Peptides against a protein of PDB entry 4CIC. Designs and how they scored, part 17

Target 1, 148 residues: chain A of PDB entry 4CIC
Amino acid sequence: KVSTKGHYGVQAMFDLAQHFGEGPVSLKSIAERQGLSEPYLEQLIAVLRKAGLVKSVRGAQGGYILAREPRDIKVGDIIRVLEGPIAPVESVSQDDPEHSLKFDFSVTKSVWEKVKKSIEEVLDSITLADMLKDAEEAQMAQGYMYYI
Target 2, 147 residues: chain B of PDB entry 4CIC
Amino acid sequence: KVSTKGHYGVQAMFDLAQHFGEGPVSLKSIAERQGLSEPYLEQLIAVLRKAGLVKSVRGAQGGYILAREPRDIKVGDIIRVLEGPIAPVESVSQDDPEHSLKFDFSVTKSVWEKVKKSIEEVLDSITLADMLKDAEEAQMAQGYMYY

## One batch from the design tools (peptide; aimed at target 1 E83)

Design b2_p13_1_s2 (made by RFdiffusion4, then SolubleMPNN; from b2_p13_1, 12 letters changed)
Fold by OpenDDE base, seed 3:
Structure b2_p13_1_s2 (fold): chain B 148 residues (1-148), chain C 147 residues (1-147), chain A 13 residues (1-13)
Amino acid sequence: as target 1 above (148 residues)
Amino acid sequence: as target 2 above (147 residues)
Amino acid sequence: GEDDIIELTEDPA
């Protein structure tokens, strides 16, 4: 499962991709378009910036831009930055020593590893450029529905 | 992500698969082998029983058995019973109306749908019989390392 | 790093 943080992070990065080449986008404008609180977006952007996925632009028309071209940013890269390694199973809180996953069930681990690999393959196969293309195709399809 | 509930459910079902054909297994024995609390396992087994994946056997040698052959139970079936539909994204609690995923971002949804489909395909491709086979192969491989 | 901040001195007209 992708967390809300990962989900919103992908949305924010996609918003920046849609404006790529148009100059810096304000956090306020991203927040408004994505239905996010500006303070929450600030936290996300700070992490994404530290990871080198976005750049801050200072000035009157300042804001944020993608640090790389949309084709050079995978969804998997965004998720790994925001959530860390893809975990197929929710980590049982280490805090209950009695419920520690002590049993190294190699077989059950292998199932979850297969799930992990599958998720990674999907997320690493999708770039922001792919998402832009999909959005354009969807918009064209909707446009055709209005003209019919 | 699979929840802890799903994880332990698969472990419990796999334990029952390992004993399939040997008669009923006590919850106590499953709990001991899987490192689960018996009360927690009782809750899991109750759900699995209601879903028709396990049967309760009454008597002095009572306990639980798989309701179907291991080959007829997918990991995906177990997960769907315990967790419901595979959700690729954690549901934002509906309770904060300000943070409602109001934006029907069709494109972002499509990403998560692809992830969902991929997870489902993996989990539906693995049966308890496949897991049994993998366990046997692993045991044989370990046995060869000791010689 | 410092390289993550671009200062726009002039408003791009």
Scores: peptide ipSAE 0.033, ipTM 0.795, DockQ to the pose 0.016
OpenDDE base, seeds 1, 2, 4, 5: peptide ipSAE 0.032, 0.031, 0.030, 0.029; ipTM 0.791, 0.795, 0.792, 0.797

Design b2_p13_1_s3 (made by RFdiffusion4, then SolubleMPNN; from b2_p13_1, 13 letters changed)
Fold by OpenDDE base, seed 1:
Structure b2_p13_1_s3 (fold): chain B 148 residues (1-148), chain C 147 residues (1-147), chain A 13 residues (1-13)
Amino acid sequence: as target 1 above (148 residues)
Amino acid sequence: as target 2 above (147 residues)
Amino acid sequence: GGGEILELVEDPP
C-alpha cells in the first residue's frame, strides 16, 4: 500500500512534470489542480525539495519546478523519499518485545522480500515521463471517443 | 504491506503445510512453533477455516489440517482471505469526504494498478509447496555450511 | 520515523 503521503506526493510531482519547461508553478495552483490542501502540499514539497527532486524558484513568478527532467525521476524515487524504504510487511513497533515478530522464519521473510523486489521493480520502471506519455495517450483516446 | 494478520496467517498456514500428511495439528503446537498467541491464532484459523483453506478434525487427536494440498494453496489465496483484495493504496477511511482521494487522476491510478498486479502475480506464483521446497533448500544449505 | 510501509491490503470495510 502506498500511503496517502506517497500517493499525493506522486500526484504533486506529476503536476510539476506536466508543467516542466513552462517555468515555476505555485503551490496554490498545484493544490487546486490536484485537490490537495496547500498546507499538506507544503509539507510534501519540503521533503521532496530536501531530497533534491524539486527546486524552489524565488521571485514574483516564483514557485516550484522539478529538479530533474521527468525521465530522470522514477516513481520509486518519489516513494522512497516520502515513505522511506519500500517494505512489504509492517514493522511492528519495537514497543512490545514479546510480540517482536521474530521474523525467524527465513521462508516467510523470503516471500515478503520477493514482494518487495517486485514492487521496487515496478516503481523503478515508471518515470514521470512515462506517466506524461500515459496521460497524453489517455487524452487522445478520450478525444477519439468524443469524435465517434 | 502485508498486515501482521497476513504475515501470521502465512506462518500458520506454512506450519500446517510442514505437517501435511502427518494428521491434525493442535493450535497450541502451531502457536508454540510460530511464536503466536493461541487466542490470536484461533481467530486466524477461524477465518482460514471459513474460507476453506483449513479443516478442523475433531477427537482426542483433533486439530487442524490444510483443506488442500500445499501445492493448491497460493500465498495470494491466504492474503486475500485474511486481508481482502490486495490494494496498492491505503484507502483513506471514508470519514473525511473532503480528503476523499479523488483518484480522479487516471494516470496515478494506473501506477497503483500496475503495483497491485505485480504483487498479485508474485503472491499467486508462490504456493505453500514452493515455501516447503525453499525451507528444505535452506536447511540443506545450512547443513552444508556446517561441514 | 517509522518508515510507513506501503499497506498493500485494504482493511475490509
Scores: peptide ipSAE 0.031, ipTM 0.791, DockQ to the pose 0.560; fails the geometry check
OpenDDE base, seeds 2, 3, 4, 5: peptide ipSAE 0.027, 0.030, 0.028, 0.022; ipTM 0.792, 0.790, 0.791, 0.788; seeds 2, 3, 4, 5 fail the geometry check

Design b2_p13_1_s4 (made by RFdiffusion4, then SolubleMPNN; from b2_p13_1, 12 letters changed)
Fold by OpenDDE base, seed 2:
Structure b2_p13_1_s4 (fold): chain B 148 residues (1-148), chain C 147 residues (1-147), chain A 13 residues (1-13)
Amino acid sequence: as target 1 above (148 residues)
Amino acid sequence: as target 2 above (147 residues)
Amino acid sequence: GGGDIIELVEDSA
């Protein structure tokens, strides 16, 4: 499962992709459009900036921009930055030390590795540019529904 | 992510698959082999039984058996029974009602649906029979390393 | 679907 952090991180990065080439976007404007609290978004953007996916622009018209073109940012890159490596199984919470017999049965482990690989392949096959294209196609389809 | 419940459920079902055709297996013996508490395993087996994946056998040599052949049980079937539908995104916990603006942006939703479909395809492509075969191949490979 | 309980009748041999 993708966490709430990963989900909102992808939304914020997609908002920045929609404005790519138009100059810096304020955190306030992203928060308003994406339905996020500004403090929460600030924490997400700080992580994304540290990873080199976002740049901060200073000045009166300051804000944030993508550090790379939308075609050069995969959804998988965003998720790995925010959540770390894709884990197919929840790590047995360390809280019950007695039953953490990781009987990592080799065969069951192989099943989860196959799931992991499949998720990685999907997320690494989708760029922010692909998402922009999908959004344009969806808007065109809605526009045609209003004219019929 | 597969939960701990899903993971241990697959292990327990695989243990039953290894003994398929040999008669009923006691919960105690499964718990010992899989490193599970017997009470926890009892809860898992109760759910699996209710879903018709496991049968209970009564008697002095009673226990549990697979309700179907290993080839007719997918890993996806086990996971759906124990965890419900595969959700690609953690449902925003209902606890913070104010920020649950599910701005289900249609485009981001489509990404998660693709992930969901991919997980389902993998889990539905693997049967308990496939897992048995993989275990046999691994044992043979270990046996050849000792000779 | 109710889980079928199979009663193995002890063959009193």
Scores: peptide ipSAE 0.036, ipTM 0.785, DockQ to the pose 0.016
OpenDDE base, seeds 1, 3, 4, 5: peptide ipSAE 0.030, 0.021, 0.029, 0.035; ipTM 0.778, 0.790, 0.780, 0.787; seed 3 fails the geometry check

Design b2_p13_2 (made by RFdiffusion4)
Pose (drawn by RFdiffusion4):
Structure b2_p13_2 (pose): chain A 133 residues (1-84, 100-148), chain B 132 residues (1-84, 100-147), chain P 13 residues (1-13)
Amino acid sequence: KVSTKGHYGVQAMFDLAQHFGEGPVSLKSIAERQGLSEPYLEQLIAVLRKAGLVKSVRGAQGGYILAREPRDIKVGDIIRVLEGSLKFDFSVTKSVWEKVKKSIEEVLDSITLADMLKDAEEAQMAQGYMYYI
Amino acid sequence: KVSTKGHYGVQAMFDLAQHFGEGPVSLKSIAERQGLSEPYLEQLIAVLRKAGLVKSVRGAQGGYILAREPRDIKVGDIIRVLEGSLKFDFSVTKSVWEKVKKSIEEVLDSITLADMLKDAEEAQMAQGYMYY
Amino acid sequence: DYAIFGDSDYAII
């Protein structure tokens, strides 16, 4: 199960990645395109801003823009920002979960926002029908 | 974050794997060795039994034992047993999560209870210091 | 419903 924060954090960062070249966009516009609650987004952006992943601009087309290029932002970076008598007895079961954790970390560090932009272009495109192989 | 059910389901199944050659063990003994609540364990075992992963034996010193050999039980099998207008718009974000899901499935399908038994032996051993 | 999940502290695990 993916947390609300992970899903919305990545969705919002991806929306900013899709508008990076065009410039700043309002939070309202992000919420509208992504189907997110504006109050929740406001809180989310506040953390991502403190983390240096997004920045605010004071222009007419003020608003928010990625603070780093999409190629320099791993999905795992976003997730890491959002996340927060005695004896030793080794648990093999816990070691299994550590392996699960490691594999997830590997996948999320292997994908950048730029990779997501490339995938978005390829998957939602249109073309003449003869070119589908 | 691993659910209580996944953690306790795997712990209980692994305890049974550690006692497979010796025979049946009571649920109380599993709960004691693994630090589990007996009521929760009983509910857990009931599902595992219905799925053919564990079996009850009448015996005298009867109890519960794995219904399949450890080498034929993937950790993923245990997890799968315990778990249960319109338009199209592709979500690249959801595709990322699908990739995460795939990698987890791959890890859990690559480990059997037999693999865990082998790892348990290697990690919790003792030997002359010169062999480290 | 899930063996692995996210919550207020974790995205997934």

Design b2_p13_2_s1 (made by RFdiffusion4, then SolubleMPNN; from b2_p13_2, 7 letters changed)
Fold by OpenDDE base, seed 5:
Structure b2_p13_2_s1 (fold): chain B 148 residues (1-148), chain C 147 residues (1-147), chain A 13 residues (1-13)
Amino acid sequence: as target 1 above (148 residues)
Amino acid sequence: as target 2 above (147 residues)
Amino acid sequence: KDAIYGDENTAIL
């Protein structure tokens, strides 16, 4: 399951992508548009800022902007920053000496590594620019349904 | 993250696959070989049995067996039984009426649906028979390193 | 022994 942290982190980064080039966006406005609590968003933005995905702009019109162009930010980059490396299994202590346990552990571990790799490939294939394009296409499709 | 429940469920089912055709395996022996607590394994096996992936055998040599051949049990089947449908995100309530929120929600939802589909494809591509084969190949490879 | 799917802190799985 995508955690609430990753889900809301991608939503917040997508909101900043929609406003990319318009200047700094307030956390309040992001929270309102994304249905997020402002305190929760502050924690997410602090992590994203420390990782260099988001910049803080100071002043009366201050707020946050993407630190890179939407095309240069993958969904996988956002998730890795918020959650760390997509650890397949938290390392079950390798210290069990029995050979059979180590072997069964190796085979089951390989299944989770295959799952991890597949997830990473999907998330690294999607940029914030791809999400913006998908949004524009879906908005156009809805617009056409109201003119028919 | 694959839950502890999914991880241990796959380990327990793989242990039963390694003993497939040898007769019923005790929960104690599975727990010992897989480094699981027996009470936790009892809960997993109860769910897997209810879903028809495992059968209980009664008697003094009683225990559990796979209900189907290892080739007919996908890792995805085990995970779906233990965890339910691979929900990419817990359904954030669709009930927000504002069009912009619905739209952003739709785009972000599509990302998680792509992830879900990718996970399902991987887990549905791996059977317990594939895991048995991978185990045999790795055992042979280790055997060749000692010669 | 925490595996990929169940942790509230990890976005994927």
Scores: peptide ipSAE 0.055, ipTM 0.793, DockQ to the pose 0.441; fails the geometry check
OpenDDE base, seeds 1, 2, 3, 4: peptide ipSAE 0.034, 0.039, 0.035, 0.036; ipTM 0.784, 0.791, 0.784, 0.787; seeds 1, 2, 3, 4 fail the geometry check

Design b2_p13_2_s2 (made by RFdiffusion4, then SolubleMPNN; from b2_p13_2, 7 letters changed)
Fold by OpenDDE base, seed 2:
Structure b2_p13_2_s2 (fold): chain B 148 residues (1-148), chain C 147 residues (1-147), chain A 13 residues (1-13)
Amino acid sequence: as target 1 above (148 residues)
Amino acid sequence: as target 2 above (147 residues)
Amino acid sequence: KDAIYGDENHAIL
């Protein structure tokens, strides 16, 4: 389950991709377009900025921009920054030694490793540029449905 | 994230697969082998039994057996029974109409649908029979390292 | 640590 943090982080990064090359976008305008609270978006943007996926611009037209081109940012990069490593099973924290009789069922672990790899492959195969293209294709398809 | 419920459910079903054809296995013996509490295992087995993946046997040698052959039970079947439908994003419950201005970003939804499909394909490609084979191959490989 | 995968009870992913 991608958390709400991962989901809204991808939405905010996609909004910045749609405005890429137009200059800095205000947090308020992103929040309004994406249906997010401004304080929640500030927390997401702070993490994304610290990871070097977003840049802050100061001034009267201040705001945020993508730090890289949309083609150079994978969905997997955004998710790893916000959520950490893709772990399909909770690594039950080593911190409870009594429940440490987790029989490392090598076979069960291998199932979850296959799931992990599959998710990583999907998320690392999708860029913000691919998402922009999919949005344009969807708008064109809707436009054609109004002219038929 | 597969919950602890899904994870331990797959372990318990795999233990029953290892004993398939040997007769009914007690919950106590499964709990001991899998490092599970017996009360927690009782809850898992109750759900799996209701879904028709496990059968209860009564008597002095009573316990549980797989309801089908290991080849006819996918990991995906176990997960769907314990966890419900594979949903990579929380379907934000429709229940808060004020936050219902969730812009159904069709593009973002399509990303999560691709992830969902990928997980379903993996989990539906693995049977309990495949897991048994992988365990045998791993034991043989360890055996050959000691000789 | 907000894990990619939501609450303990129902999160496949």
Scores: peptide ipSAE 0.044, ipTM 0.803, DockQ to the pose 0.221; fails the geometry check
OpenDDE base, seeds 1, 3, 4, 5: peptide ipSAE 0.043, 0.041, 0.040, 0.041; ipTM 0.796, 0.797, 0.799, 0.799; seeds 1, 3, 4, 5 fail the geometry check

Design b2_p13_2_s3 (made by RFdiffusion4, then SolubleMPNN; from b2_p13_2, 8 letters changed)
Fold by OpenDDE base, seed 2:
Structure b2_p13_2_s3 (fold): chain B 148 residues (1-148), chain C 147 residues (1-147), chain A 13 residues (1-13)
Amino acid sequence: as target 1 above (148 residues)
Amino acid sequence: as target 2 above (147 residues)
Amino acid sequence: KSAIYGDDEHALL
């Protein structure tokens, strides 16, 4: 399960990528297009802004823009900012010191490290520019299905 | 974060794999070796048994065994039994019909489908036999560092 | 808590 936070964070960043170069986008317009509550989106944008993925623009046409080009923002960068580092399987050891599994079960740990690495590789292989291209290809494919 | 259930389920199945062919293993002995509570392990084993990954043996030397050879049990099989299918990102649409995101945002969905597929491929590529081999190699490597 | 990685009750997935 991707978190609601990760899912909506990628969705909001993709909306900003679709408007990249058109100027600042208001939180209200992003919220309306993406089906998000404006207060929830404000919390997401605050985190993304603090991490330097988004910039705020002030004025009558104020709002938000991507801080970098869509090609320079990976999905993995967005997820790490919102969710933190892809935690290695936190050994169950932090919350109950008495049940700290004395068996550093190296083999089971290696399985989860392989899973982590695979997720990181996928998320770091996809940029907002790749997502823009996939959206354009999908729109063209739908357009062709109406002409056949 | 692997769920505690998935993590301990794989650990318990690996303990049964290490004893495969030696006969039935008691829940108490698995719990002691793996640092698990016996009641929690009993719940895990009940699910794994119902799915046909584990068999119960009755008698004075009773306990549990793997239902299949370690090579025929993938980590992915254990996780699917304990956690259910790797749910596609449940579209937020099932629990709140009023906030059903009308935008079937196909591009964002495709990102999560790629992640899901990658995890499934990894978990389905690792068997309990691969884990046994990795444990033997690690023990041998430690033995060579002491000489 | 990263939900790609679940809480203790919910799978990584």
Scores: peptide ipSAE 0.043, ipTM 0.804, DockQ to the pose 0.224; fails the geometry check
OpenDDE base, seeds 1, 3, 4, 5: peptide ipSAE 0.040, 0.040, 0.038, 0.042; ipTM 0.799, 0.797, 0.801, 0.804; seeds 1, 3, 4, 5 fail the geometry check

Design b2_p13_2_s4 (made by RFdiffusion4, then SolubleMPNN; from b2_p13_2, 7 letters changed)
Fold by OpenDDE base, seed 5:
Order: structure tokens, then C-alpha cells, then sequence
Structure b2_p13_2_s4 (fold): chain B 148 residues (1-148), chain C 147 residues (1-147), chain A 13 residues (1-13)
């Protein structure tokens, strides 16, 4: 399950991608458009800024912008910044000395590593630019349904 | 993330697969071999039994067995029984009426649906028989390193 | 004994 933090982090980054090139966006406007609490968004943006995915712009028209182009930000990059390494299972302490437990542990661990790798491959295959394109295509498709 | 419930459910089912054809295994012996608490394992086994993945055997040599062959039980089947449908995100309530929110919601939802599908494909590609084979291969590889 | 799916803050999966 993608955490609420990962989900809302991707939403906030996608909102910033939709406004990329238009200048700085206020946290309030992102929170309103994405249905997020402003305090929660402040925490997300602080982490994303520290990781260099977002920049703060100072001044009366201040706010936040993407630190890189939407094509240069993968969904996987956002998730790794917010959640850390996509750890499949939090490391069950390897310290159990019995050989049989270590072996069963190794096989089950390999299943979760396969799952991890598959998730990483999917999330690293999707950029904010891909999400923008999907949004434009879906908006055009809706527009065509109202003209028919 | 695979829940503790999913992780230990797969471990317990794998233990039952290793003993498949040897007769019923006690919960105590599974708990000891898998490093699980017996009360927690009882809860997992109750769910797995209700779903028809495990059978209870009665008697002095009673315990649990797989209800199907290891090849006929996918890791995905175990996870779906224990955790329900692999929901990539808990459904954020769709009830926000504003069109822009619905659209952004649709695009982000599609990302998580892609993740879901990928996880399902992986978990449905792995059977308990595949896990048994991987265990045997790893045991043989360790045996060869000592020779 | 830490689980991938259950943590609201950290979960992919």
C-alpha cells in the first residue's frame, strides 16, 4: 500500500508540475486543489525541498516550484524521498542463529525483494511529465464526450 | 509494503508446504520454526482455514495441512486472503465534487493502479511450489560451498 | 517484525 504520505506527496508534486513555468505556487493553493491540509502539505514540502525536488521562492509572489523539469522527476524519486528506500519488509532482525529459520527467511525475503523490484521498476518508469500527458489526454477525451 | 500479517502468513503457508504430504503439522511447531508467536499464528491460520487454503486435522496427531497442493497456491492468493484485495492506496474518498480534483485524482489513481497490477502480477507468478524449489536450490548451493 | 503494507506513513505496498 502506498502510504498517505507517498500518495499526497505525488499529488503535491503533480500540482507543481501542472504549474511548472508559471512561477511559484502557494502551499494554500496546492492544499485547496489537492484536498490536503496545509500543515500536512508543509511537512511534505519541507522533505521534498530538502531532497532538492522542490524550491522555495521568496517574495510577495513567493511559494514553491519544481526544482527540476517534470520529465526529470520520477514518481519513484518522490516516493524514495518521502518514504526512504522502498523497503519491502522492514528488516526482520537477521540475528536468529538457527539455520532453518535463516533459510526460510531467505526464501520469503526473496519474494518481497521481487515485489520491491517490480514496484521500483513501475515507479521509476513514470515521470511527472508522463502524468501531465495522461492528464491532458484525459481532459481532451472528456472534452470530446461533451461535443458529441 | 507487505503487512506483518501477509509476511507471516506466507511464512506459515511455506512451512506447511515444506511438510506437505507428511501429515498434519502442529501450530506450535510452525511457530517455533518460523519465529512466530503461537497466538498470532492461530489468528492467521483461522483466516487461512476459512478461506480454504488450510485444513484442520483432528486427533492426537492433529494440526494443519495445506488444503491444496503447493503448486495450486499462489503467494497472491495468500496475501488476498489475509489483507483483502491488494489496494495500492487506501481509497481516498472519491466524494470531492470539484472537476479538477477528480481529474488529478484520476491521474494519481492510475499510477497506483499500475503499481497494484505490477504487485499482483509478481505475487500471482509465485507459488508455494516455486518457493519450495528456490529453497531446495539454495540448500544445494550452500551444500556445494562446504565441499 | 515489520510489515510493508500496514504503515500509513511509509508504505509502498
Amino acid sequence: as target 1 above (148 residues)
Amino acid sequence: as target 2 above (147 residues)
Amino acid sequence: KDAIYGDEESAIL
Scores: peptide ipSAE 0.042, ipTM 0.800, DockQ to the pose 0.431; fails the geometry check
OpenDDE base, seeds 1, 2, 3, 4: peptide ipSAE 0.039, 0.040, 0.038, 0.037; ipTM 0.792, 0.796, 0.787, 0.796; seeds 1, 2, 3, 4 fail the geometry check

Design b2_p13_3 (made by RFdiffusion4; failed a check: the pose's geometry)
Pose (drawn by RFdiffusion4):
Structure b2_p13_3 (pose): chain A 133 residues (1-84, 100-148), chain B 132 residues (1-84, 100-147), chain P 13 residues (1-13)
Amino acid sequence: KVSTKGHYGVQAMFDLAQHFGEGPVSLKSIAERQGLSEPYLEQLIAVLRKAGLVKSVRGAQGGYILAREPRDIKVGDIIRVLEGSLKFDFSVTKSVWEKVKKSIEEVLDSITLADMLKDAEEAQMAQGYMYYI
Amino acid sequence: KVSTKGHYGVQAMFDLAQHFGEGPVSLKSIAERQGLSEPYLEQLIAVLRKAGLVKSVRGAQGGYILAREPRDIKVGDIIRVLEGSLKFDFSVTKSVWEKVKKSIEEVLDSITLADMLKDAEEAQMAQGYMYY
Amino acid sequence: FGGTALEIATGGF
């Protein structure tokens, strides 16, 4: 199960990545395109801004823009920002979960927002039918 | 975050794997060794039994034992047993999560209870210090 | 037994 915060955090950061070249966009526009609740997004952006992942701009087309290029933002970075008598007895079971954790970390660190932009272009494109191999 | 059911399901199955050659053990003994609640364990075992992963034995010093050898039980098998207008718009974000899911499935399918038994022996051993 | 074994992106925020 993916948390609401992980899903919406990545969605919102990806929407900003899709508008990075064009410039700032409003939070309302992000919420509209992504189907997110604006109050929740406002809170989410506040953390991402403190983390230096997004920045606000005061322009007419003010609003929000990525604070780092998409190629320099791993999905794992976004997730890391959003996340927060005695004796020793080794648990092999816990070691299995550590291996699960490591593999997730590896996948999320292997994908950047730029990679997601490239995938978005390839997967949702259109072309003449003869070119589908 | 790992669910209580996944953690306790794997713990209980591994305890049975550690006692597979010796024979049946009581549920109370599993609960005691693993620090588990007996009511929760009983409910857990019932599902594992229906799935053919564990079997009850009448015996006298009867109890429960694995229904398949440890080498034939993947951790992923245990997890899978315990788990249960319109338009199209592709979500690249969801595709990321699909990749996460795939990698977890791969890790859990690559580890059997036999692998865990081997790891348990190697990690919790004692030996002359010169061999470290 | 219901639900999922794992939950991703937990705690904080």

Design b2_p13_3_s1 (made by RFdiffusion4, then SolubleMPNN; from b2_p13_3, 4 letters changed; failed a check: the pose's geometry)
Amino acid sequence: MGGSALTLATGGF

Design b2_p13_3_s2 (made by RFdiffusion4, then SolubleMPNN; from b2_p13_3 with F1M T4E I8L; failed a check: the pose's geometry)
Amino acid sequence: MGGEALELATGGF

Design b2_p13_3_s3 (made by RFdiffusion4, then SolubleMPNN; from b2_p13_3 with F1M T4S I8L; failed a check: the pose's geometry)
Amino acid sequence: MGGSALELATGGF

Design b2_p13_3_s4 (made by RFdiffusion4, then SolubleMPNN; from b2_p13_3, 4 letters changed; failed a check: the pose's geometry)
Amino acid sequence: MGGDALTLATGGF

Design b2_p13_4 (made by RFdiffusion4; failed a check: the pose's geometry)
Pose (drawn by RFdiffusion4):
Structure b2_p13_4 (pose): chain A 133 residues (1-84, 100-148), chain B 132 residues (1-84, 100-147), chain P 13 residues (1-13)
Amino acid sequence: KVSTKGHYGVQAMFDLAQHFGEGPVSLKSIAERQGLSEPYLEQLIAVLRKAGLVKSVRGAQGGYILAREPRDIKVGDIIRVLEGSLKFDFSVTKSVWEKVKKSIEEVLDSITLADMLKDAEEAQMAQGYMYYI
Amino acid sequence: KVSTKGHYGVQAMFDLAQHFGEGPVSLKSIAERQGLSEPYLEQLIAVLRKAGLVKSVRGAQGGYILAREPRDIKVGDIIRVLEGSLKFDFSVTKSVWEKVKKSIEEVLDSITLADMLKDAEEAQMAQGYMYY
Amino acid sequence: SVSTNPVLTIVVD
């Protein structure tokens, strides 16, 4: 199960990545395109801003823009920002979960927002039918 | 975060794997060794039994034992047993999560209870210091 | 390490 925070955090950062070249966009516009609740997004952006992942701009077309290029933002970075008598007895079971955790970390660190932009272009495109191999 | 069910399901199955050659053990003994609540364990075992992963034995010093050898039980098998207008718009974000899901499935399918037994031996051993 | 508010929770009911 993916948490609401993870899903919406990545969605919102990806929306900003899709508008990075064009410039700042309002939070309202992000919420509209992504189907997110504006109050929740406001809170989410506040953390991402403190983390240096997004920045606000005061322009007419003010609003929010990525603070780092998409190629320099791993999905794992976003996730890391949003996340927060005695004796020793080794648990092999826990070691299995550590391996699950490591593999997740590997996958999320292997994908950047730029990679997601490239995938978005390839997957949702249109072309003449003869070119589908 | 790992669910209580996944953690206790794997713990209980591994305890049975550690006692597979010796024979049946009581649920109370599993709960004691693993620090589990007996009521929760009983419910858990009932599902594992229905799935053919564990079997009850009448015996006298009867109890429960694995229904398949440890080498034939993947951790992923255990997890899978315990788990249960319109338009199209592709979500690249969801595709990321699908990749995460695939990698977890791959890790859990690559580890059997036999692998865990081997790891348990190697990690919890004692030996002359010169061999470290 | 573990997160107080994890992005992922597994074995889903």

Design b2_p13_4_s1 (made by RFdiffusion4, then SolubleMPNN; from b2_p13_4, 8 letters changed; failed a check: the pose's geometry)
Amino acid sequence: FESSDPILTLVEG

Design b2_p13_4_s2 (made by RFdiffusion4, then SolubleMPNN; from b2_p13_4, 8 letters changed; failed a check: the pose's geometry)
Amino acid sequence: FESKDPILTLVEG

Design b2_p13_4_s3 (made by RFdiffusion4, then SolubleMPNN; from b2_p13_4, 7 letters changed; failed a check: the pose's geometry)
Amino acid sequence: FESDNPILTLVEG

Design b2_p13_4_s4 (made by RFdiffusion4, then SolubleMPNN; from b2_p13_4, 7 letters changed; failed a check: the pose's geometry)
Amino acid sequence: FESKNPILTLVEG

